# Ledger of designs, part 283: peptides against a protein of PDB entry 5JXT

Target 1, 319 residues: chain A of PDB entry 5JXT
Amino acid sequence: SLLPKKEINVYIGMSEMQVKWYQKILEKDIDAVNGAGGKRESKTRLLNIVMQLRKCCNHPYLFEGAEPGPPYTTDEHLIYNAGKMVVLDKLLKRIQKQGSRVLIFSQMSRLLDILEDYCVFRGYKYCRIDGSTAHEDRIAAIDEYNKPGSDKFIFLLTTRAGGLGINLTTADIVILYDSDWNPQADLQAMDRAHRIGQTKQVVVYRFVTDNAIEEKVLERAAQKLRLDQLVIQQGRAQVAAKAAANKDELLSMIQHGAEKVFQTKGAFGTMAEKGSQLDDDDIDAILQAGETRTKELNARYEKLGIDDLQKFTSESAYE

## One batch from the design tools (peptide; made by RFdiffusion4, then SolubleMPNN)

Design b2_p30_2_s2 (from b2_p30_2, 17 letters changed)
Fold by OpenDDE base, seed 2:
Structure b2_p30_2_s2 (fold): chain B 319 residues (1-319), chain A 30 residues (1-30)
Amino acid sequence: as target 1 above (319 residues)
Amino acid sequence: SAEAARREARRRAAEEEDAREMEELLEEAK
């Protein structure tokens, strides 16, 4: 029988470089961040800020002129300049040692480009699929990864490309490097490994930048997922909760953690304490803290009915 | 350099992805 998947949110502090870039993004549009535009602020402008903040949470090198150089070289700076990369680098070593294989999903194909450079730098064998991958090349990559005795450790996928019904049950670990706005897309990504033919316990690690917009993206996704489940269970097909965030929700998401980011000198959390010098005990502590916070997050939404979830704005979840 | 061309290609692909994501988020918003 297929074992239930384990899902753990991994809460990760920003690097010093991420904090600096996050501050710059907020400062550039400070009037919009402060709500000074009021009802006249365009939803498009708020969505642009959200997109830039999500890029920053993933990797600062997603911005032009952020990468150190010339000369441009792949080195340890690719890792220590992004909190998620620091945790990923340690976690992948553990995953490899245990004889597991891993799917890494992102919304951003440019992040997969950074992850390719990382894989080459660390000597990890990988496959890649994104939205631009030709059908034949996609089949070839899947077959190369799934073949008996494959030396491919990592599969890099965009969440969308992973949604296309592929079977990757030869992997037992799933890393969601970022989250989709639609929690069903992330579930579909997990289901590439968590499917008939899987023989191992599937573990899903969802990376979440702590004290940043990604916490609110996660909360919104959890709320939506619970609402979708309740709607299905109650047979109330008509409650198509409008999937789109309103302006006030987007503004609240942008404002979340912004004050603390402005007050912070250097890195956040474990990145401030240990930086790139995380050991196995530090990873265990991060995973245990993540498991606890994941249970707490789920328990908040499990108590809510449909009417509560429809009224529940992201602001009320942390009061 | 081949590396500069690769970075420029990555930049363009990202801008196109960002535009698509924005369009989808705006369509879901209607």
Scores: peptide ipSAE 0.024, ipTM 0.680, DockQ to the pose 0.420
Fold by OpenDDE base, seed 3:
Structure b2_p30_2_s2 (fold): chain B 319 residues (1-319), chain A 30 residues (1-30)
Amino acid sequence: as target 1 above (319 residues)
Amino acid sequence: SAEAARREARRRAAEEEDAREMEELLEEAK
């Protein structure tokens, strides 16, 4: 029988470089971040800030002029300049040692380019599929990954390309490097490994930048997922359509953790304490803390009714 | 250089992804 998947949110501090770039993004649009634009603030401007902050949470090299060079060489800086890469680098070593194989999903194809450079740098054999991958090349990549005795350890996918009904049950670990605004897209990605034909316990690691916009993206996704479940259970199809982020929600998401980011000199959390020198005990502590926070998050939304879930008030999540 | 061309291609692809993500976020936000 297929075992239930284990899902763990992995809360990761920003690197020093991410903090600097996160500050720079907020400072560039400080009037919008402070709500000083009032009714005249465009939703588009807020969405642009959200997108830039999400890019920063993934990797600072997604910005022009962030990568050190010339010369532009792949080195340890590719890892230590992004909190998610530091955790990924340690986690992949453990996963490989356990004889597991891993799917890594992202919303951003440019992040997959960074992950390719990383895989080459570490000597990890990989496959890649994104939205631009030709149909024949997708089939070839899937077959190469799934073949008996495949030496391909990692499959890099955009979440959307992974959603296309692909069978990747030869992997037992799923890393969501970032999250979709639609929790169903992430579920569809997980179901590439967690389906009929899987013989192992599937474990899903969802990377979440701590004290940043990604916590609010995750909360909103969890709220939507619970709402969708209740709508299906109660037969109330009309309720799902109102989950569009309004300007006040977007502003609240942008403001989340911003004060602490401005006050921070250096990195956050374990990234400040250990940086790239995380050991196995540090990883175990991050995973255990993540498992606890994941249970707390789920328990919060499981208690809410449809009417509560329709009111996206930052306050209703803490009652 | 071939490397400069790859970077410019990555920059353009980035701008196109950013534009698509923005359009999708705007549609989800309607």
Scores: peptide ipSAE 0.037, ipTM 0.702, DockQ to the pose 0.575; fails the geometry check
Fold by OpenDDE base, seed 5:
Structure b2_p30_2_s2 (fold): chain B 319 residues (1-319), chain A 30 residues (1-30)
Amino acid sequence: as target 1 above (319 residues)
Amino acid sequence: SAEAARREARRRAAEEEDAREMEELLEEAK
């Protein structure tokens, strides 16, 4: 029988470089961030800020001129300059030691390029599929990954490419490196490993940059997922959850943690204390804290009815 | 260099992905 999947949000501090770039993004559009543009601020401008902040949460090298060089060499800096990479690097060692195989999903194909460079640097054998991958190459990559005795440890996928109904039950670990605005896309990604033919306990690690916009993306996704579940359960098909964030929601998301980011000189949380020198106890602490916060997040939304979730603007979640 | 060409290709692919994500977010927002 298929075991229930275990889902854990892994809350990760920004590296010093991420903090600097996050500050720079906010400072560039400080009037918009402060709401000084009011009703005149374009939704497009706010969405652009959101996108840049999400890129920063993933990896600072997604920005032009962020990567050290020339020469541009893959080295430890690829890891320590992104909090998610620091945690990923430690988790992958554990996952491999356990004899597990892992799917890594991202929304950003360019992040997969960084992850390929990382895989090569660490000597991890991998497959890759994204939106640009030809159909024949997708089949070949899936078959290469799923073949008995495959030496491919990692499968790198865009969440959308993972949505294509493919079977990857030869993996038992799923890492969502980032989150989709649509929680159903992430569920579909998880379901590549968590389906008929899986013989192991599937564990899903969702990476979330702490004290950043990604916490609000996660909260919104969790709210939407709960609302969708309740609407289906109650047969209230007419409650089209307004899928789109309004300007005020986007502004609130951008402002989340911004003050603390501006006040911070260096990295955040465990990244400030340990940086790339995370040990096994630090990882266990991060995972335990993540499991606790995941339970708290779920418990918050499980108590809410449809009417509460529809009225629940991001502001009321803090009382 | 082949590396510079790969980086430039990555940059272009990102700009196109960023543009598509922005368009989708704007369409969902209508």
Scores: peptide ipSAE 0.027, ipTM 0.692, DockQ to the pose 0.462
Fold by OpenDDE base, seed 4:
Structure b2_p30_2_s2 (fold): chain B 319 residues (1-319), chain A 30 residues (1-30)
Amino acid sequence: as target 1 above (319 residues)
Amino acid sequence: SAEAARREARRRAAEEEDAREMEELLEEAK
């Protein structure tokens, strides 16, 4: 029988470089961030800020001029300059030692390019599929990954390309490096490993940058998912359609953690204490803290009815 | 250099992806 998947949000502090870039993004549009634009602020401008902040949470090298060089060489700097890469690097070593195989999903194909450079640098054998991958090359990559005795440890996928009905039950670990705005896209990605033919316990690690916009993206996605489930269960199909983020929600998401980011010199959380020198005990602590916060997050939304979830703006999550 | 060309290709691909994601977010917002 297929075991239920275990889902854990992994809350990760920003590196010093991420904090500096996050500050620069906020400072560039400080009037919009402070709500000084009022009714004149375009939704497009706020969405652009959201996109840049999400890029920063993933990796600072997604920005022009962020990568050290020339010369542009892959080295340890690719890892220590992004909190998610530091945790990923330690977690992958553990996963490999356990004899597990891993799917890594991202929204950003450009992040998969960074992850390819990382895989080459660490000597991890991988497959890749994104939105631009030809149909024949997708089949070849899936077959190469799924073949008996495959030496491919990692499969790199964009979340949307992973959504295309493929079976990857030869993997038992799923890493969501970032989250989709649509929580159903992430579920569809998980279901590539968590499907008929899986023989292991599937574990899903969702990476979330702590004290940043990604916490609010996660909260909104969890709210939307619960609302969609309740609407389906209650037959109230007309209610689900109105959940487009308004300007005030986008502004609240951008403002989340911004003050603390401006006050911070250096890195956040475990990244400030140990940086790239995380040990196995630090990873266990991060995973345990993540499991606790995941249970707390789920428990908040499980108690809410449809009417509560529809009124629940990001401000009411703290009352 | 081949690395500079790869980097520029990656930058263009990122700009196109950012543009597509922005269009999708604007469509979901309608």
Scores: peptide ipSAE 0.111, ipTM 0.758, DockQ to the pose 0.425

Design b2_p30_2_s3 (from b2_p30_2, 17 letters changed)
Fold by OpenDDE base, seed 1:
Structure b2_p30_2_s3 (fold): chain B 319 residues (1-319), chain A 30 residues (1-30)
Amino acid sequence: as target 1 above (319 residues)
Amino acid sequence: SAEAAERARRAEALKKEDEEELQRLLEEAE
């Protein structure tokens, strides 16, 4: 029988470079971040800030002029300048030693380009599929990954391209490098490994930048997923449509952790303490803390009714 | 240079992806 998937949120601190870029993004639109635009602030402007902050949480080299150079060379700086890459680098080494194979999902094709550069730099054999990949090339990549005795360790996918009903049950580990704004897209991505033909326990690691907008993206996704479940159970289909993030929700998401980011000189959390020198014990501590916080998050939303889940509780932004 | 061409390609790809993501977020926020 197929074992239930285990999902763990992995909470990761920003690197020093990410903190600097996160500050720069907030400072550029400080009037909007402070809510000074009021009712006149465009939803599009707030969504643009959200997008830039999410890019920063993924990797600072998603911004023009962020990559060190010339010369532009792939080196350890590709890893230590992004908290998620530092954790990924250690986690992949562990996964490989366990004889597991891994799917890595992102919303951002440009992040997959960085992950390709990383795979080449570390000597990891990989396959790639994104939205631009031709149908024949997708089939070829899937077949190459799934073949008996395949030497391909990693499959890089955009979450949406991975959602296309493909079978990747030859992998047992899923890394969501970022989260889709729609939690159903992430579930569809997980179901590429968690499907008929899987023989191992599927483990899903969801990377979440701690003390940043991604915590609020995760909370909103968990809230939406619970709401969708309750709406299906109660037959109230009309209620699901109102889950669109309003301006006040977007502003609250942007403001989350912003004060602490402005006060921070250097990196956050384990990135400040260890940086690229994370060991296996540090990874175990991050995973254990993540498992605890994941259980707490799930338990919070499981107790809420439809009416509570429809109200964005702004109160959690200041704790 | 091949490097300058690759950087230009990556910058264009990122811009297109940002535009597509913004449009999706607007549609979901509507």
Scores: peptide ipSAE 0.328, ipTM 0.834, DockQ to the pose 0.548
Fold by OpenDDE base, seed 5:
Structure b2_p30_2_s3 (fold): chain B 319 residues (1-319), chain A 30 residues (1-30)
Amino acid sequence: as target 1 above (319 residues)
Amino acid sequence: SAEAAERARRAEALKKEDEEELQRLLEEAE
């Protein structure tokens, strides 16, 4: 029988470089961030800020001129300049040592390019599929990954391309490097490993940048998922339509953690304390804290009814 | 230079992805 999947949110501090870029993004549009534009601010402008902040949470090298060079060489800087990469690098060593195989999902194909450079740098054998991958090449990559005795450790996928009904039950670990705005896309990604034919316990690690926009993206996704579940259970199809982020919600999401980011001169949390020198105990502490916060987050939304979930703007979650 | 051409390709790919992501976010936020 298929074992239930274990899902853990992994809350990760920004690197010093991420903090600097996050500050620059906010400063560039400071009037919009402060709500000074009021009704005149376009939803498009706010969504662009959200997009840039999410890029920063993934990796600062997603910005032009962020990567050190010339020469452009892959080195340890690719890892220590992004909190998620520092945690990923330690976690992958553990996963490999356990004899597990891993799917890594992202929304950003450009992040997969960085992850390819990382895989080459660490000597990890991998497959890749994204939205641009030809149908024949997708089949070949899946077959190469799934073949008996495959030496491919990692499969790199965009969440949407990985969602296309493929079977990857030869992996037992799923890393969501980022989250989709639609939580159903992430579930579909997890279901590539968590399907009939899986023989192991599937574990899903969802990376979330702490004290940043991604916490609010996660909260919104959890709220939406719970609302969708309740609407299906209660047969109230008409209620699902209010899932569109309004301008005030987007502004609140952008403002989340911004003050602390502006006050911070270095990295955040464990990234400030240890940086690239994270040990196995630090990883265990991050995973344990993440498991606790995941349970708390789920418990918050499980108690809410449809009417509560529809009224739940981000402000009422702190009382 | 080959390096300048690679940077230009990367920058163009990033802009295209940003535009596509922004469009998706707009559609999902409507």
Scores: peptide ipSAE 0.297, ipTM 0.815, DockQ to the pose 0.629
Fold by OpenDDE base, seed 4:
Structure b2_p30_2_s3 (fold): chain B 319 residues (1-319), chain A 30 residues (1-30)
Amino acid sequence: as target 1 above (319 residues)
Amino acid sequence: SAEAAERARRAEALKKEDEEELQRLLEEAE
């Protein structure tokens, strides 16, 4: 029988470089961030800020001129300049040691390029599929990964490309490096490993940059998912609220953690204390804290009714 | 240089991805 998947949000502090770039993004559009644009602020401008902040949470090398060089060589800087890479690097060693195989999903194909450079640098054997991968190459990559006795440890996928009905039950670990704006896309990605033919406990690690926009992306995704479940359960098809992020919601998401980011000199949380020198105890602490916060987040939305879940108020997140 | 050309290609790919993501976000936000 298929075991229920275990989902853990992994809350990760920004590196010093990420903090600097996050500050720079906010400062560039400070009038929009402060709501000074009022009704004149375009939804497009706010969505562009959201996109740039999400890129920063993933990796600072997603920005032009961020990568140190010349020379432009892959080295330890690829890891220590992004909090998610520091945690990923330690977590993958543990996953490999336990004899597991891992799917890594991202929204960003350019992040998969960074993850390929990382895999080569660490000597991890991998497969890759994104939106641009030809159909024949997708089949070949899936077959190579799923082959009995495959030496491919990692499968790199864009979330949307990974959603396309493929079977990857030869993996038992799923890492969502980032979250889709639609929580159903992330579920479809998890279901590539968590389906008929899986023989192991599937564990899903969702990486979330702490004290940043990604916490609000996660909260919104959890809210939307719970709303969708309740609407289906209650047969209230008409109450499919257009979960369209309004301008005020987008502004609140952009503002989340911004003050603390501006006040911060250096890295955040465990990244400030240990940087790239995380040990096994630090990883266990991060995973345990993540499991606790995941339970708290789920418990918050399980108590809410449809009417409460339709109101994205900054206040309803604190009750 | 070959490195400068690769960087330019990566920068163009990123701009295209940003435009496509922004368009998806706009469509999902309507």
Scores: peptide ipSAE 0.322, ipTM 0.833, DockQ to the pose 0.559
Fold by OpenDDE base, seed 2:
Structure b2_p30_2_s3 (fold): chain B 319 residues (1-319), chain A 30 residues (1-30)
Amino acid sequence: as target 1 above (319 residues)
Amino acid sequence: SAEAAERARRAEALKKEDEEELQRLLEEAE
């Protein structure tokens, strides 16, 4: 029988470079961030801020002129300048030692380019598919990854490209490097490994930048997913369509952690304490804390009815 | 230089991805 998947949110602090870029993004649109635009602020402008903040949470080198150089060389700076890369680098070593194979999903194909540079730098053998990958090349990549005795350790996928019904049950670990705005897309990504033919316990690690917009993206995704489940269970199909983020919700998401980001000199959390010097005990502590916070988050939304889940709660579960 | 051409390609790819992501977020927000 297929074992239930284990999902763990991995809460990760920003690097010093991410904090600096996060501050710059907020400062550029400070009037919008402070709500000074009021009802006149466009939803498009707020969505642009959300997009840029999510890019910053993924990697600062997603911004033009952020990468150190010339010369532009792949080195340890690719890792230590992004909190998610620091955790990923340690986690992948553990996963490989366990004889596991891993799917890494992102919304951003440009982040997959950074992950390719990382894989080459660390000597990890990988496959890649994204939304631009031709059908024939996609089949070839899947077959190369799934073949008996494949030496491909990592599969890099955009969440959308991974959503296309492919079978990757030869992997047992899923890393969601970021989250989709639609939680169903992430579920579909997990289901690439969690299908008939899987023989191992599937573990999903969802990376979440702590004290940043991604916590609110996660909360919203959990809320929407619970609402969708309750709507299906109650046969109330008409309610599902109205969960679009409003301007006030977007503004609240942008404002979350912004004050602390402006006050911070250097990195956040575990990135400030250990930086790139995370050991196996530090990773265990991060995963254990993440498992606890994941249970707390789920328990919060499990107690809410449909009417409560239709209201965005501005209060973070972790404030 | 080959390096300048690669940077330009990466910058164009990023702009395209940002535009596509914005459009997706707008569609999901409607």
Scores: peptide ipSAE 0.307, ipTM 0.824, DockQ to the pose 0.590

